# Peptides against a protein of PDB entry 3J47: the designs that were tried, part 84

Target 1, 121 residues: chain A of PDB entry 3J47
Amino acid sequence: IRLTNQLKSLKGLQSKLKDVVEYLDKVINKELPINHTILGKLQDVFNLLPNLGTPDDDEIDVENHDRINISNNLQKALTVKTNDELMVIYISNLVRSIIAFDDLIENKIQNKKIQEQRVKD
Target 2, 26 residues: chain B of PDB entry 3J47
Amino acid sequence: NAQYHLLVKQGDGLLTKLQKYGAAVR

## One batch from the design tools (peptide; made by RFdiffusion4, then SolubleMPNN)

Design b2_p21_3_s4 (from b2_p21_3, 10 letters changed)
Fold by OpenDDE base, seed 3:
Structure b2_p21_3_s4 (fold): chain B 121 residues (1-121), chain C 26 residues (1-26), chain A 21 residues (1-21)
Amino acid sequence: as target 1 above (121 residues)
Amino acid sequence: as target 2 above (26 residues)
Amino acid sequence: DELEEEIKNMQGLLDELEKQI
């Protein structure tokens, strides 16, 4: 039962990671806004991943060491991939914030020019 | 890791410039 | 003039950031 639930959770995580990659590609292409709720839930799943890969110190079966090392390497590779995805999201938000600020600056420059013209008339 | 931290640091530098400018335009 | 230079600096940083994605 426990192993079947872990395998189901891992398949669910793999599907969700695929959905996140697809979502990130749409955000990079400016087709969709970033959903902070999806990001938060993804981050929570990854914060729980270290707890899925720590065997409780009490089941030393020597046949599990190679499988544990493969699982830990896969988990580490998934964590790196997710950090890269989070970075792309952070940059995309930063870029959007800069563009919005540039528009604010231009609007203020235009408003100042309009006020200076009204004082000269 | 190192490239990530460099990129985040560059982004934070941009945000800081943006904040200073937004304060000067107020 | 100072404002336009600052916008140019931000655009340059955006373009550099976009190249790193």
Scores: peptide ipSAE 0.311, ipTM 0.864, DockQ to the pose 0.063; fails the geometry check
Fold by OpenDDE base, seed 5:
Structure b2_p21_3_s4 (fold): chain B 121 residues (1-121), chain C 26 residues (1-26), chain A 21 residues (1-21)
Amino acid sequence: as target 1 above (121 residues)
Amino acid sequence: as target 2 above (26 residues)
Amino acid sequence: DELEEEIKNMQGLLDELEKQI
């Protein structure tokens, strides 16, 4: 039962990670807007991942030390990669927000100039 | 990490300039 | 490599925006 649940959780995580990568690719390609709710839930999952790969210190047979080190290094590398991807998305959103705000300011300036011209005529 | 923090800081600086300009145009 | 290129593209957009402000 425990092993079956762990395997199911791992398969669920793998599927979700694939869906995230596909979503990130669509966002990079400007095909979809970023969903902040999905991003937040993803961040929460990744912040919890480091704790899922530490078996309780009391059950680590010394013979698995190399497997544990490989797993921890892979988990750390995946966490860093995910953090970097989330950072790029955050910056991309910031840049888009700045451009949209610049366009809004320019539109307001143009509207103000048109109103000032109409009052002088 | 360091390059990312620099880029975020530049973006925040631009956002702040843009906010000041938006407040001056109102 | 792809991430570095995307960061570079965003830096270019920020620099262009900084020239317009």
Scores: peptide ipSAE 0.342, ipTM 0.865, DockQ to the pose 0.037
Fold by OpenDDE base, seed 2:
Structure b2_p21_3_s4 (fold): chain B 121 residues (1-121), chain C 26 residues (1-26), chain A 21 residues (1-21)
Amino acid sequence: as target 1 above (121 residues)
Amino acid sequence: as target 2 above (26 residues)
Amino acid sequence: DELEEEIKNMQGLLDELEKQI
């Protein structure tokens, strides 16, 4: 039950992330107008992401095309890292759920042995 | 990706064994 | 490196559980 709910939540998050990507692609392709509320929430998500790459304040005038690629590479690296961390957390919770279920089975076997002994006495 | 899918398959295999054991203890 | 080591530790725990079942 708990593990199935975690898998369902992870699948729900993956589906929601896919919907956000599909929305961004439609906005880039000018198929949909920019929704300011969605853009604001995306900005909040990006502001909660560690600001990886303040280039020092001294090169303001030549790099708009390379900065977009570096920022995209860094955001991609962060997204991959976050996905890998979420996967590790998922496996850790899986292992913990397996151990807890093994302990529950052993406790049930012990309780059954105690009940069988009480019926023989 | 491939190593992760292998780990997930191993975890699913263990979960299946554990479910069979839990059914045998019922 | 730390994530790979943590994954390896979890694989070891899974292998121990597989021996106990």
Scores: peptide ipSAE 0.314, ipTM 0.863, DockQ to the pose 0.047
Fold by OpenDDE base, seed 1:
Structure b2_p21_3_s4 (fold): chain B 121 residues (1-121), chain C 26 residues (1-26), chain A 21 residues (1-21)
Amino acid sequence: as target 1 above (121 residues)
Amino acid sequence: as target 2 above (26 residues)
Amino acid sequence: DELEEEIKNMQGLLDELEKQI
């Protein structure tokens, strides 16, 4: 039971990490709008976090239960921390994409101004 | 959670402003 | 603490970009 729950939690984390990476790749490629997919997947994980900690109600010795609860809380905290870190990386990539778009707009304005000057000369 | 939603909302606001600017420069 | 600092740095960058637009 304990090893199976740890393996399930690790697989859930791995799946979420993969989902975040795939989302980051889609945002870098400008294929997806920023908010809907990250927010949805983050919400899905927060909704799954309560369900990952239900042991089936069969008689486990009190000392093992406390160690399992501490381990599950630590794994949940590590999962939240990892999600927050990936989210910061995401927003950092978003900001870089916005800056690059601003630079592109400025370059377009400058090119237009140069063309207007060449037509007046 | 709340701080994240705030940061994401700020990023969306900025992206929306940038899109409007890009449309005005086209 | 590190994640909060990184979020704060990112907020600063967003505010700077908002001033340029």
Scores: peptide ipSAE 0.374, ipTM 0.868, DockQ to the pose 0.040

Design b2_p21_4_s1
Fold by OpenDDE base, seed 2:
Structure b2_p21_4_s1 (fold): chain B 121 residues (1-121), chain C 26 residues (1-26), chain A 21 residues (1-21)
Amino acid sequence: as target 1 above (121 residues)
Amino acid sequence: as target 2 above (26 residues)
Amino acid sequence: ILKEADKLALKKLEEFRNKAR
């Protein structure tokens, strides 16, 4: 049972890392607005992390239990760090979109003024 | 966790306002 | 950092709302 759970956790981490990379690439390429799906998937991973820590009451050597707990805590910390980094990228892109929108409004106002001037001439 | 969800929800609200305004400028 | 970015975003959105009126 333990090796299968470790392999499942590692596959889950690998899938998450792949999803994060694929998202980062889509955000860099401007192909997608910041997709709520990644925050949702990250929340799902956080909600699944407590289910990875159910100690079924099998007497397993204290040394292996400590190594598994340390590995799970490190993986949790790495997932939190990745979430914080994605959040910073999200807000940075939001701010960039707002700035680009400012410039678009300014350009529209200028174009309207130029058209109004051409109608008076 | 709760502060993070609040920040995300606030960002989503801003994005929705930005989209509505972008549609009104078109 | 994030709180200041949100504040800047909100400020810019309000400036846009005022300029669109």
Scores: peptide ipSAE 0.394, ipTM 0.882, DockQ to the pose 0.057
Fold by OpenDDE base, seed 5:
Structure b2_p21_4_s1 (fold): chain B 121 residues (1-121), chain C 26 residues (1-26), chain A 21 residues (1-21)
Amino acid sequence: as target 1 above (121 residues)
Amino acid sequence: as target 2 above (26 residues)
Amino acid sequence: ILKEADKLALKKLEEFRNKAR
C-alpha cells in the first residue's frame, strides 16, 4: 500500500512536470498566453524541490552516498533548468507588456490628433 | 545566478516604468 | 533582445512624453 501510493504520486508528479514543459514550450512559441496561476504553482513547486533531495542527515548509509550525491546534483540541475524556463517566461511576458504598451501609446496619440482636429473644425 | 537576478531586476524596473506611464496615460 | 526591448520601450515613453506636452 505505501509503496504503491508513493509510485502513484511520483507518476502524477512526472505527468504534471511534462504538462508544465509542454505549456512552457507553447508560451515560448507564443501559441498561448501565460497563466499566472500555473506560473505561481510552478514557483511553489520549485521552492519545495530543495527539500525533496535532503534525506534526513540521520539515514545516510555510507553505501548510498554516491547515489545521494548523484540525486542532489540531478535535482540541482533540474532546479537550474526550471529557473531558466521561468526566466524565459518572465522575459516573454515583459516583451508582450512592452508591445501592448506601444500599442496603447499609439492609440492615445491617434485619439489626441483626432480630438485636436475636431477642435479646429 | 547573479546575471539572472540582474536581468530580472532590470525587467521589473522596466515593467514598473511601463505601469507608471500607462497610469499617467489613463 | 532584452536590451533592445528596453531601448525601444524607453524611446516610446519619451516620444509619448513629448507628444503629451
Scores: peptide ipSAE 0.364, ipTM 0.874, DockQ to the pose 0.040; fails the geometry check
Fold by OpenDDE base, seed 3:
Structure b2_p21_4_s1 (fold): chain B 121 residues (1-121), chain C 26 residues (1-26), chain A 21 residues (1-21)
Amino acid sequence: as target 1 above (121 residues)
Amino acid sequence: as target 2 above (26 residues)
Amino acid sequence: ILKEADKLALKKLEEFRNKAR
């Protein structure tokens, strides 16, 4: 029963990681905006990952323990990389929103100047 | 982690202000 | 970089608020 549940959890995590990568690719390609709910769920997954790397003190054979530790370290490294990529996309969208806002401010200045000239003529 | 969450929260607050303003200019 | 972008965004929002009055 425990091994079947661990295998199911690992398969669920692998599927979720694939869905994240597919979502990131769509955001990079400008097909979808960043969804804050997806980002929050990813952060929750990342906060739970350290708990998946603490061996509960059950005597797992030393060779399996080393392979599990290497796998957990690789998964943690891939997780950190994915979080860094998400952060870069978030910053890039924030900067684009700031630029678009500047252009809107400038357009509103120009429109106000045109109206003030029309009132003086 | 905590610094990253603070940074994301600050950026979300800015994005919300930008959206409210863009709606008030339209 | 991100702190400077936030500072620039806040400054632009303030300039906009002052112009909308």
Scores: peptide ipSAE 0.377, ipTM 0.878, DockQ to the pose 0.052; fails the geometry check
Fold by OpenDDE base, seed 1:
Structure b2_p21_4_s1 (fold): chain B 121 residues (1-121), chain C 26 residues (1-26), chain A 21 residues (1-21)
Amino acid sequence: as target 1 above (121 residues)
Amino acid sequence: as target 2 above (26 residues)
Amino acid sequence: ILKEADKLALKKLEEFRNKAR
């Protein structure tokens, strides 16, 4: 029973990780805005990952234990990598918003100068 | 985790400053 | 990389504040 639950949780985590990567690709491509709820859920999954890898003390063959530990460590590393990628995209969108705001201010300054010139003519 | 939360908090602080500035320019 | 991006963003925001003033 416990192994089946771990395998189901691992498959669920793998599916969620795939969904996050697909969402990230859409955000990179500017198809979707960053969803804070998805980011929060990803953080929650990461905080739960240490609890998914605690072997409670029941006899499992050394070969299966090493494969499970390697898989859990690889999934943790992939989750960290995905979080880092999300963060890079977040900052990239922040920088783009700042640049767009720059252009808006410059346009407002130019429009003000054009209006001041029209009042002097 | 803690470094990530700090960085997200800094980004949110920048967004808030950007929004305040946008409201002052409008 | 991220710290440099934040620093660049802050610098741009300050340049904006100075230009609007």
Scores: peptide ipSAE 0.395, ipTM 0.882, DockQ to the pose 0.052

Design b2_p21_4_s2
Fold by OpenDDE base, seed 4:
Structure b2_p21_4_s2 (fold): chain B 121 residues (1-121), chain C 26 residues (1-26), chain A 21 residues (1-21)
Amino acid sequence: as target 1 above (121 residues)
Amino acid sequence: as target 2 above (26 residues)
Amino acid sequence: ILKEAEELALEKLQEYLKKAK
């Protein structure tokens, strides 16, 4: 039971990490609006938490019940931490996009000024 | 949860405005 | 950190909207 729960928790964390990577790849490829995907991934993690904390129906001694509760609390804390990290990555990408658009706008303004000067000459 | 949703919503608003601006600049 | 980055993003976006008009 305990070893199985630890292995299941590790598999859940691995699955979430994979989902984060897939999300980052989709953001890099401009395929999805970043926020809906982050929210969806957060929901996926929360939906995986109950599946990680289901004790098999074996009579777990009171000590094991407390250990399961501690493990579930730790896993919840790790989930929150992962969500915060994803949010930081999202905002960082948003800021990068804003900077890239700034440069694009400035380049267009400069090109317009050059064209206006060429029409006056 | 609520703070996260608020931050996410604000980020979406910024992204949408950025996209509209990029479309107007093209 | 996140809040400050969001504020910076909003400010830049407002500057772009002013330059686009």
Scores: peptide ipSAE 0.369, ipTM 0.869, DockQ to the pose 0.059; fails the geometry check
Fold by OpenDDE base, seed 5:
Structure b2_p21_4_s2 (fold): chain B 121 residues (1-121), chain C 26 residues (1-26), chain A 21 residues (1-21)
Amino acid sequence: as target 1 above (121 residues)
Amino acid sequence: as target 2 above (26 residues)
Amino acid sequence: ILKEAEELALEKLQEYLKKAK
């Protein structure tokens, strides 16, 4: 039962990581804005990851314990790395949105000045 | 974690100000 | 009004770009 649950959790994490990578590729390509729901779900996975490594009190051979600890530390490090990548993309999209908005404001001000000049002539 | 949340919060605050200004310029 | 709001937006954008570098 435990090995099956660990395998299922690992497969679930692998699928989610794949979905994150696919979403990141779409965001890099400027096709989608950052979804706060995806970020929230990723954070929830991060908060649950420390609990995936708690051995239930069943005698795990010391060799399996070291492999599990290395795997959990690697998984935690990969998850932190993925969160940092998502953050960088979030900031990049935010900066792009601010620039696009600045350009919109400038265009509106120019259009208003042109209209005011046409009314005075 | 804390620095990340602070940076995200600052970004969200800036986005909100930007949205309010965009709505006022429309 | 619009000009002051443009200047304020540009200043915030510059501050944000400075923090993002």
Scores: peptide ipSAE 0.321, ipTM 0.860, DockQ to the pose 0.034
Fold by OpenDDE base, seed 1:
Structure b2_p21_4_s2 (fold): chain B 121 residues (1-121), chain C 26 residues (1-26), chain A 21 residues (1-21)
Amino acid sequence: as target 1 above (121 residues)
Amino acid sequence: as target 2 above (26 residues)
Amino acid sequence: ILKEAEELALEKLQEYLKKAK
């Protein structure tokens, strides 16, 4: 039972890490709006967390229950940390998009000014 | 959770403003 | 129109930089 629960928790963590990597790749490629995919995957993890802690057997020694709770809390904390890192990457990409947009505006203003000068000459 | 949702909402608001501006500059 | 849009983008960029600090 304990080894199976640890393996399940590790598989859940591995799946989430894979989801985070896949999300990061989609963000780098500008294929998805960052918010919907992060929020969806985070919700999926939070929905799976209660299902990872249900032992089907009424005979768990108190020491095993405490270790399972500590492991689940640590995995939740690692999940939150990973989500915070993804959020920082999101904000960084948003800022880069704003800068690129500001450069586009400046280029359009300059091009307009050059055209107005050519019409006056 | 609440701080994350607030930050996400702020990011979405910025993205919407950026899109509106991009449409006005096109 | 373009100038007003530039001012609005700069204001938003400054607001984001203040929140990121």
Scores: peptide ipSAE 0.337, ipTM 0.865, DockQ to the pose 0.037
Fold by OpenDDE base, seed 2:
Structure b2_p21_4_s2 (fold): chain B 121 residues (1-121), chain C 26 residues (1-26), chain A 21 residues (1-21)
Amino acid sequence: as target 1 above (121 residues)
Amino acid sequence: as target 2 above (26 residues)
Amino acid sequence: ILKEAEELALEKLQEYLKKAK
């Protein structure tokens, strides 16, 4: 039972790490609005957490229940921490996108001024 | 949680406006 | 038009940076 629960927790962590990597790749590729994917994956992890904490065997002594609850709480805390890290990455990419857009606007304003000067000459 | 969701919604709204403007400027 | 849109984008960026701190 204890080893099986540790293996389930490790598999859950591994699945979440894969989701984080896949999310980071999608963010790098600019493919999706960052927030719906983060929130969806976080919801999926929270929905899977109760199922990961249920042992398939009906013989759970009360002492094992407290340890399962602690493991589930740790996994929830790691989920929140991962979501916060993804939010920081999102904000950083948003700021970079705004700066790049500002540079594009300035370049277009300059190009327009050059074209207006060429029409007056 | 609520402050996080609010910050996230504000960021998405800004990104959407930026994308619309970028498309109109192209 | 383009200058007003640039100014509005800069104002929103500054507001966002203030809220992110």
Scores: peptide ipSAE 0.340, ipTM 0.865, DockQ to the pose 0.038

Design b2_p21_4_s3
Fold by OpenDDE base, seed 5:
Structure b2_p21_4_s3 (fold): chain B 121 residues (1-121), chain C 26 residues (1-26), chain A 21 residues (1-21)
Amino acid sequence: as target 1 above (121 residues)
Amino acid sequence: as target 2 above (26 residues)
Amino acid sequence: TLELNDKLALEKLNEYRKKAA
């Protein structure tokens, strides 16, 4: 029962990670806007991932210790890499929003100037 | 982590400034 | 243009990366 639940959870995580990669690829390719709710859930998952790799204090044989350390280091490295990628996407979207808003402001200023000139004529 | 938070804070600051300019132009 | 906006966004992103490094 416990092993089956762990396998199910791992399969669920794998499926979600695949969906995230597909979503990130679509965002990078400018096919879809970033969804803040999805990003928040992803961040929560990644913040919980380091805790999933802590073996319960049960006597895991010394032979598995090297594999566990390698797995934990790999998991940490993957988490850092993913956090960096999410940060880059976030900043990129923020910059795009700022540019779009700057253009909107300039357009509004120009429209006001045109209206003021029409009233003076 | 600290550098990440600093960058996010800087981005939020820019967004806030932009919102103020947008409100002033309206 | 959308392309110019993308270029400007990339430049700003690179500036942020330089500040983060």
Scores: peptide ipSAE 0.427, ipTM 0.883, DockQ to the pose 0.040
Fold by OpenDDE base, seed 1:
Structure b2_p21_4_s3 (fold): chain B 121 residues (1-121), chain C 26 residues (1-26), chain A 21 residues (1-21)
Amino acid sequence: as target 1 above (121 residues)
Amino acid sequence: as target 2 above (26 residues)
Amino acid sequence: TLELNDKLALEKLNEYRKKAA
């Protein structure tokens, strides 16, 4: 019963991670806007993931322990992958903000030049 | 790791350019 | 405000870089 519930929970988590990856890809491709609330919740989930792997029960058969370790390593790898994707989104947003600021600066320079020319005329 | 560092370096380069332009407009 | 957001974003990125190293 406990192992079946753990497997079901892991499958649910895997499915959710797939959905997150798909969402992140759509955001990177500018198909969807970034939802900060979703990103914050995902970050919270990932910060809690290291704490989900402590089985207190010393009596789990060696075969189950190896399967749990493999599962935990896979989950950790998926977490790292998601963190990398979130980072890519963050950098992409930063780059967009920088470009927008550069355009604003250029517009300000042009406006100043136009104003200086009008004062000379 | 290497791709991450490359992306971060690109971001830092853009920020440096932005700072230079911001200083020139002030 | 935009400049401040960019600075904050860069600082966070640098912190992530330090944690990943």
Scores: peptide ipSAE 0.468, ipTM 0.890, DockQ to the pose 0.114; fails the geometry check
Fold by OpenDDE base, seed 2:
Structure b2_p21_4_s3 (fold): chain B 121 residues (1-121), chain C 26 residues (1-26), chain A 21 residues (1-21)
Amino acid sequence: as target 1 above (121 residues)
Amino acid sequence: as target 2 above (26 residues)
Amino acid sequence: TLELNDKLALEKLNEYRKKAA
């Protein structure tokens, strides 16, 4: 149950992220007018993201394009790391669920044996 | 990606075994 | 035992980490 809910939540998040990307692509292609309310919420989300790749205020006169690529690479690396950590947690929970189920099965088998013995006595 | 898929496949195999055991005990 | 199960889970986790590294 808990793992299934986590997977469902992750799929929901993935779907929502896809919708955001599709929306941004439509805005970039001028197919849809910019919705200021959606843009404001998106800005809030980006502001809540850790500033991945502000090098400290040191005057690196690197053209804006290279900074965007470095920031994107760091964000991607952190996303991959987070995905790996979530996968590890998922496997750990899966193993625990399997063990708990094995114990439940053994307990049920023992209970059945006890009931069968009581019927024979 | 391939290692991830292999791991997921192994997890699914364990879940399938677990389901079979659960069905046998019911 | 629950402890043995936790140990087996940790071992699998470590094997996973080793494969992911």
Scores: peptide ipSAE 0.383, ipTM 0.876, DockQ to the pose 0.047; fails the geometry check
Fold by OpenDDE base, seed 3:
Structure b2_p21_4_s3 (fold): chain B 121 residues (1-121), chain C 26 residues (1-26), chain A 21 residues (1-21)
Amino acid sequence: as target 1 above (121 residues)
Amino acid sequence: as target 2 above (26 residues)
Amino acid sequence: TLELNDKLALEKLNEYRKKAA
């Protein structure tokens, strides 16, 4: 149940992120007009993301291009790290489920052997 | 990415084997 | 080990298939 709900939530998030990317690509290509309401919501999402590589609000001097590249690199690094951690958790849960199922199967086999022995006696 | 997909594929293979085993024990 | 459990599960599955045939 818990793992299934997490997987469903992750799939839902992935679908929504794909829709956002497709929308942004259409806006960049000038295929769709800029919707200010959608842009405002996207800005809110970016503001809720932990400040990935924003140095403190102090000296915003002219070096913005290098800072944007650093921020993108940090975001990418954190995304990779998060994916690796989630992978480890997923595999660990899968392994635990396999072990629990193997134990359940062994218990059923043992119960069947006990019943067969009782019928022979 | 490729190693991740390989690991997930291996896990899915194990799950499928386990499901078949559980169905055979029923 | 996990590998041993997987091997045992496969062996049991093969035995069940052989009995059902």
Scores: peptide ipSAE 0.331, ipTM 0.851, DockQ to the pose 0.036

